# Peptides against a protein of PDB entry 3HUF: the designs that were tried, part 223

Target 1, 320 residues: chain A of PDB entry 3HUF
Amino acid sequence: MWIIEAEGDILKGKSRILFPGTYIVGRNVSDDSSHIQVISKSISKRHARFTILTPSEKDYFTGGPCEFEVKDLDTKFGTKVNEKVVGQNGDSYKEKDLKIQLGKCPFTINAYWRSMCIQFDNPEMLSQWASNLNLLGIPTGLRDSDATTHFVMNRQAGSSITVGTMYAFLKKTVIIDDSYLQYLSTVKESVIEDASLMPDALECFKNIIKNNDQFPSSPEDCINSLEGFSCAMLNTSSESHHLLELLGLRISTFMSLGDIDKELISKTDFVVLNNAVYDSEKISFPEGIFCLTIEQLWKIIIERNSRELISKEIERLKYA

## One batch from the design tools (peptide; made by RFdiffusion4, then SolubleMPNN)

Design b2_p27_7_s2 (from b2_p27_7, 16 letters changed)
Fold by OpenDDE base, seed 3:
Structure b2_p27_7_s2 (fold): chain B 320 residues (1-320), chain A 27 residues (1-27)
Amino acid sequence: as target 1 above (320 residues)
Amino acid sequence: SEEEEKKKEEEEIEEYYEEELKEEELE
């Protein structure tokens, strides 16, 4: 989201979030959802127009800012952004930090981008929330991105956490729920006066982790916890692959259980299957190999003695 | 001098501000 602050008293010491939309900035405007009052003698009654665009798909993947357009309203003393005079038709900015000088005001408006990108675990929740979040200047998507800061967990009562949630946790993404999204929707008016009123997602995250026994205490407890083990991965998602990599596993990928020969069994500690393959192919599992789902693996990994537990299961099935 | 230029700039700002105030009184 864009946040503006100013030196001196020209913004009355307020920090303000600018959501996507259009703002008239000037000396003789009243602060509201579309106006920003700035008091200085060299600032015109209506001095500039700020236009913040909604997030692009690219912004979701890069964590870049919503496009910030500045137009001078044909003022006596003009407008500058980053010491450069704004062009007659206006200029658009994708920099994360903008120093905006209105007229000859000795103080600048400082605009800075606070990155917030929300990944959703399922398309239904994305469909429900994406429009509202985009109107807050928050990029949203389903695909994994290095720019993702938050991950929406689906709170189905009694459901296991998804592979996406597991991976988001190990990536140190802030896991949030629909309650946080609801809270975000309520503060839009309040943050006009004070950007600090934006809800802290870390409290939501702490509460999710504390109240759900399916999470370890920290990502660090799981990262590289299975270093030195080897697995064969069958019919798994890309997120499943990345999850297993973060566990420190050596991974071999296969398309069918029929690809698992005696040579592969000799080099592989266990086979990871998706739920559908695990349930359908139980009768066809290769002899002498430990087969499990990602969810079953996760239940082992969250235990403090995960390496010992896996070793015991591998041994039990090799000698059975 | 830099001081004379600064003073002239301040005078230009004040003149503009006084003009803007007169326009506000006429609207």
Scores: peptide ipSAE 0.381, ipTM 0.883, DockQ to the pose 0.797
Fold by OpenDDE base, seed 5:
Structure b2_p27_7_s2 (fold): chain B 320 residues (1-320), chain A 27 residues (1-27)
Amino acid sequence: as target 1 above (320 residues)
Amino acid sequence: SEEEEKKKEEEEIEEYYEEELKEEELE
């Protein structure tokens, strides 16, 4: 989201969130959802137009800001952004930090991009929330991205957490739910005058973790917890691979269960399978290897004695 | 001098502001 603040008292000492939309900025406008009052003698009654675009698909992957357009409204003293005079037709900016000088005002409006990028675990929730979140200037998507700051967990009552949720947790993204999204949608009017009133996603996250026994107490409890073990995995989702890497596992990949030869078995402590393959092929598993699902592995790694538990299962099958 | 230029700039700003106030009183 874009946040503006100003030096001195020209914005009355307030920080304001700018959502996607159009704002008239000037000395003789009333602060509302589409106007920003700025008080200085060299600022015109209606001085500039700010236009913030909705997030692009690219912004979801890069964590880049919504495009910020500035147009001078044919003022006596003009408008500058980052010490450069705004062109006659206006200019568009993709920088994360903008110093906006209206006229000859001795103080600048400082616009800065607060990175917030929300990944969804399922397409149904994305479809439900994307439009509203984009209108808040929040990029949204389904795919993993290095720019993701928040992850929306699918709350199906009685279901196990997904691989996406597991990975998001270990990657230290803030896991949120529909309750936070609802709250975020309601604050739009209240945060216009005070950007500090933005709801804390960390409180929501803490409540999710505290009230769900499927989560460890922290990501640090699981990261590298299986260091020194080796696994083989079917060429599955990238998220599953990255999850196993974050556990500290050495990973070998194979294309089919038929590719699991004696050499692979000799170098591998266990095989990780998806649920569909595990259920369909359970009768055809190679002898002398421990096969489990990622969800079964997760149930082991969230335990305090995860290394001892997995070692016992490996030993049990080597001597069977 | 830099001081004379600053003073002229302040005078230009004040003159503009006074013109703008007169327009606001007429609206």
Scores: peptide ipSAE 0.380, ipTM 0.882, DockQ to the pose 0.867
Fold by OpenDDE base, seed 4:
Structure b2_p27_7_s2 (fold): chain B 320 residues (1-320), chain A 27 residues (1-27)
Amino acid sequence: as target 1 above (320 residues)
Amino acid sequence: SEEEEKKKEEEEIEEYYEEELKEEELE
């Protein structure tokens, strides 16, 4: 989201969130959802128009800002952004930090991008929420991104957490639910005058983790917990691969169970399968190798003695 | 001098502000 603050008292000492939309900025406007009052003698009654675009798909992957357009409204003293005069037709900015000088005001409006990118595990939930979140200047998507700050978990009572949720947790992404998304939608008007009123997701996250026994106490409990073990991964997602990497596993990727020969079995501690392959191929598993799903692996990883549990399962199948 | 330029700039700003205030009183 864009946040503006200003030096001195030209914004009355307030920090303001700018959501996607159009703002008239000037001395003789009333602060509301589409107007920003700035008090200085060199600032025109209606001085500039700020237009913040909705986030692009690229912004989701880069954590880049919503495009910020500035137009001078044919003012006497003009408008500058980053010490450059704004062109007659307006200029668009993708920098994460903007110093906006209105007229000859001795103080600048400082606009900075606070990155918030929400990943969804479920396409139906993305379809439900994306429009509203984009109107908050929050990029949204389904695919993994290094720019993701939040991950939406679907609360289905009694369901196991998904691989996406597991990976998001290990990446230290803040896991949120629909209740937090609802909360975000309600605070839009209240944060106009005080950007500090933006809801913190950490409380929501803490409550999710506390109320679900499928989460470890911290990502650090699981990261590199299986260092030194080797697995073969068959027909899994990219998130599955990255999850196994974060566990410290050495990973060999295969397309078919038929690719697992006696030599590979000798070098591999266990085979990781997706649920569909595990259920369909359960009868055809190679002898002498431990095959499990990511969800089964996760149930072992969340235990404090995960290394001992994995070692026992590996040994059990070597001697069976 | 830099001081004379600053003073002239302040005078230009004040003149503009006074014009703008007169327009606001007429609206």
Scores: peptide ipSAE 0.381, ipTM 0.882, DockQ to the pose 0.847
Fold by OpenDDE base, seed 2:
Structure b2_p27_7_s2 (fold): chain B 320 residues (1-320), chain A 27 residues (1-27)
Amino acid sequence: as target 1 above (320 residues)
Amino acid sequence: SEEEEKKKEEEEIEEYYEEELKEEELE
C-alpha cells in the first residue's frame, strides 16, 4: 500500500494510506476518500491529481508498488516528483519512495510503499478475496513468490495443514486466516487518516500458531532438522521439493513406484508420497522401505525428537 | 543577489495567494 506523510503541517501531521483510486490534491479541497487537502500559499485550489493503479500480476512477483501517477492541473508553480518537473500529460512512477513537491511549497509530501503480497493456498479463497485486496493495493496470487509476505491458510476444521501452509511457515511467511482478511476489509475507512491503524498480521499469526497443534514452536525447529537423511519423492510439486530441502534432506526424484529398485532403497532412508499415491498403492509398497506422506512426515518433524522418531521408523521397517 | 531573488519569489507567491483568495470570495 502507498502511505503518504509530509514534513511540517501541510498534511496536518497525519500519515495517510492511499488505496488504488484517484485523488485531487490541493489547497481548497476537503479531506475525504478522493481528496487530499494540502495547505500552502503556492499550492493551487486544485493542484494535482494522484492516481494509484490496482496491483498488476507482475507486482505480485516483484513486490513492486502499485503504479503512482501524478498530473499537474495546469498550476502556476507546477508539480515536482523526486526534484523533476511533472510533464504536462502527467508521469507514472514505480519507485518505492516519492518526494512530491506541490508548487513552491517548502515541504514535500513523502510517499512510500509498504510491501504486502498475499499468497492464497486455495483458489476459491483467492477468487473470493482478490478483488477486495487489490482495491487495497495488495497484490494476490496462488504461486509462491519471493515477494510473498503473507499466506492465507484455509480453515478446514479437522483437516491437516497443506504442503503450501507448511512451506509458507518454514519460509517465515506470515500466516493469516479469513478473520484477518475480514478485518482488512473493514479498516479501509478508518485508516484514511492514520496508517498506523492497519491491523497487525503478526498478532493473527501468533494466534494461529498458538491455537493449532500442527505447527512447531518456530520454523527454526524444523529447518535442517533432518540433515543427513535422504529421501526419494515422486516428482509432483515444486513446493514439496522445496519443503523437503528446507528440512535438510537429500532428495532423489522418481516417476513411478516401479522405479524404486534395490539400489534406490539402499541409498534412501524413506520415500515421500502424495496422499493419492499413498492411498492407492499402500498394498504394493516395496518391502524394506519406509513410505510416508508429507503430512505424516510433518507430524514427525514437529516433534522435538524428530530425528529419533525417523530413525526408529526406518529401523523398524528395515528389520520387519 | 540570492536574497533579492528569494524575496522576489516570496512576493510572487504572496501576490498569487491574494489573487486566489479574491477569486474564492467571488465564487
Scores: peptide ipSAE 0.382, ipTM 0.883, DockQ to the pose 0.845

Design b2_p27_7_s3 (from b2_p27_7, 14 letters changed)
Fold by OpenDDE base, seed 3:
Structure b2_p27_7_s3 (fold): chain B 320 residues (1-320), chain A 27 residues (1-27)
Amino acid sequence: as target 1 above (320 residues)
Amino acid sequence: EEEKKEKEEEEEIEKYYEEEELEELLE
């Protein structure tokens, strides 16, 4: 989201979140959803127009800002952004930091981008929330991205956490729920005067982790916890592969259980299967190899003695 | 001479914004 602050109390010492939309900026406007009052004798009554666009799909993957347009409202002394005069038709900016000078005002408005990108675990939740979140200047998507800051966990009471949730946790993404998204939707008016009234996602995350025994105390307890072990997995999910990499596993891939030959077995400590393959009565597991699901693996890695537990299961099945 | 020019520019700026205030009161 865009945040504005200014020196010399020209914004009354307040920070403000700018959501996608159009704002008239000047001395003689009242602060509301479409106006920004600036207190200076060297600023026109109606000085500039700020227009913030909704996020693009590219912004979700890059963590880049919503496009920020500045237009001077035909003022005598003009408007500058980053020491450059704004053109007559207005200019558009994709920089994360903007120094906006209105006329001859000795103080600048500082606009900065706070990155917030929300990943969803399922398409139904994305479909429900994407429009509202985009209107807050928050990029949204389903796919993994290095720019993701938050992950929406689908709370089904009593269900195991998904692979997406496991991976988001290990990536140190802030896990949130629908209650946080509802709260975000209510603060839009209050943050006009004070950007600090934005709800803290980290508090919501701490509450989710504290109330769910399926999470370890820290991602650091699980990252590289299985270093030195080797696994084989079905080449179906990129998220599953990245999750196993974060555990420090050496990974081999196969296309079917029939492709698990003696060579692969000799190099592999265990095989990771999806639930559909693991639960299939039509498939016999290869003899002498430990097969488990990602969910079963997760239950082991959240334990303090995860390496010992895995070693014991590997030994039990090699000598059975 | 530079300080005098800066003061004259400040007074011209202040006068311009005062005139803009008067024009809107007359509309």
Scores: peptide ipSAE 0.146, ipTM 0.710, DockQ to the pose 0.561
Fold by OpenDDE base, seed 5:
Structure b2_p27_7_s3 (fold): chain B 320 residues (1-320), chain A 27 residues (1-27)
Amino acid sequence: as target 1 above (320 residues)
Amino acid sequence: EEEKKEKEEEEEIEKYYEEEELEELLE
């Protein structure tokens, strides 16, 4: 989201969130959802128009800001952004930091981008929330992104956490739920006066982790916890592969269970399967190898003695 | 001389914004 602040009390000493939309900026406007009052004798009554666009799909992957357009309203002394005069038709900016000078005002409006990108694990929830979140200037998507700051966990009561949730946790992404999204949708009016009223997702995350025994105490407890072990995985999702890499596993890939030869078995401590393959082919598993699902592996990893537990399971099946 | 010129520029700027104030009150 865009946040503005200014020196010299020209914004009344307050920070403000700018959501996607159009704002008239000037001395003789009243602060509301479409106006920004600036208190200076050296600015026009209606000096500039700020237009913030909704986030693009590209912004979700890059963590880039919503496009910020500035137009001067035909003022005598013009408007500058980052020491450059704004063109007559307005200019668009994708920089994360903007210094906006209105006319001859000695104080600048500082606009900065607070990165927030929300990944969804469920396409239905994305479809429900994407429009509202985009109107807050929050990029949304389903795919993994290095720009992702928040991950929406689907609360199915009594279900195991998804691979997406596991991976988001290990990536140190803030896990949130639908209750946090509901809260975000209500703050739009209150944050006009004070940007500090934007809810912190960390409290929601702490509550999720505290109330769910499927999470370890920290991502750091799991990262590289299986260093020195080797696994084979069916060539399925990139997310599953990256999850296993974050555990410190050496990964070999195969296309079918029939491709698991004696050579692969000799180099592999265990085989990781998706739930569908595990359930359908459990009768046909190769002899002498430990096969498990990612969810079964996760249940072992969250334990303090994960390495010992895995070693015992490997030994148990090699001698069975 | 420079301080006097800066002050004259400040007064001209202030006067311009005061005149813009008056024109919009008369429309």
Scores: peptide ipSAE 0.148, ipTM 0.710, DockQ to the pose 0.574
Fold by OpenDDE base, seed 4:
Structure b2_p27_7_s3 (fold): chain B 320 residues (1-320), chain A 27 residues (1-27)
Amino acid sequence: as target 1 above (320 residues)
Amino acid sequence: EEEKKEKEEEEEIEKYYEEEELEELLE
């Protein structure tokens, strides 16, 4: 989200969130959803127009800012952004930090981008929430991204957590639910004068983890917990591969169960399969190798003695 | 009346900018 602050109390000492939309900026405007009052004698009554665009799909992957347009409203002394005069037709900015000077005002408005990108595990939830979140200047998507800060967990009572949720947890993404999204939708007006009123997702995350026994106490409990073990994985998803990497596993990939030869078995402690392949091919698993799903692996990983548990399962099949 | 008020305000801004430039020159 864009946040503005300023020196010399020209913003009344307040930090303000700018959501996507258009703002008239000047001395003689009243602060509301479309106006920013700046307290200086050195600025025009209506000095500039700020237009913040909704996030692009690219912004979801990069964590880049919503496009920030600045137009001078034909003022005598103009507007500058990052020491450059704004062009007559306005200019657009993608920098994360903007120093905005209105006319000859000795104090600058500092605009900075606070990165917030929400990944969804479910396309239906994305479809439901994306529009509202984009109107908050929050990029949204389904695919894995290094720019993601938050991950929406679908609360299905009694279901196992998804691979996406497991991976989001291990990569230290803040896991949130629909309750947090609902809360975000209510704060839009309250944060106009105080950007600190933006809800903290960490409380939501703590409540999710506390109320779900399928989570370990911390990501650090699981990261590299299986260091020194080797697995083979059917090439299924990028998230699955990255999850296994974060566990510290050496990963070999294969295209079919038929590629699991004696050589691969000799170098591999266990085989990781998706649920569909595990359920369909369970009767055809190679002898002498431990095959499990990611969800079954996760149930082992969340235990404090995960290394001992997995070693026992490997040994059980070597001597069977 | 509105046009006159806008002009008076532009003149106040101009005067203020002139006063600030003078203060910066005196520092």
Scores: peptide ipSAE 0.128, ipTM 0.687, DockQ to the pose 0.108; fails the geometry check
Fold by OpenDDE base, seed 2:
Structure b2_p27_7_s3 (fold): chain B 320 residues (1-320), chain A 27 residues (1-27)
Amino acid sequence: as target 1 above (320 residues)
Amino acid sequence: EEEKKEKEEEEEIEKYYEEEELEELLE
């Protein structure tokens, strides 16, 4: 989201969130959802127009700001952004920090980008929330990105957490739920006057982790917890592979259960399967190897003695 | 001389924004 603040008292000492939309900026406008009052004798009544675009798909992957357009409203002394005069037709900016000078005002408006990118695990939830979140200047998507700051967990009562949720947790992404999204939808008007009123997602995250026994105490409890073990996995998802890498596993990939030969078994401590393959092929598992789902693995990983538990299961199946 | 010139420029700027204020009241 874009936040503005100013030097001196030209914004009444307040920080303001600018959502996607158009704002008339000047001395003689009243602060509302489409106007920004600036208190200076050296600013025109209607001095500039700020236009913030909705997030692009690219912004979701880069964590870049919503495009910020500045147009001077044909003022005598013009408008500058980052010491450069704004062109007559307006200019667009993708920098994370903008120093905006209106006319001969000795104080500048400082606009800065606060990065927030929300990944969804569930496409139905994305479809429900994406429009509203984009109107807050928040990029949204389904695919993992290095720019993702938040991850929406699907609340299915009684279901295990998804691989996406597990991976988001290990990546130290802030996990949020529908309650936080609902809260975000209500604060839009209240944060106009004070950007500090934006709800902290970290408190929501802490509550999710505290109230769900499927999460370890910290990502650090799981990262490299299986260092020295080797697994084989079906080449199904990149997220599953990255999750197993974060556990410190040596990973071999295979295309079918038929590719699991005696050589692979000799080099592999256990086989990780997706639920569909596990359920369909459980009668035909190779003898002498421990096969489990990612969800079953996760249930072991969240235990304090995960290494001992895995070692015991490996031993039981080698001697059965 | 420089301080006087800066002050004259500030007065011209203030006068311009006062005149702009009057024009919009007359429209």
Scores: peptide ipSAE 0.148, ipTM 0.709, DockQ to the pose 0.557

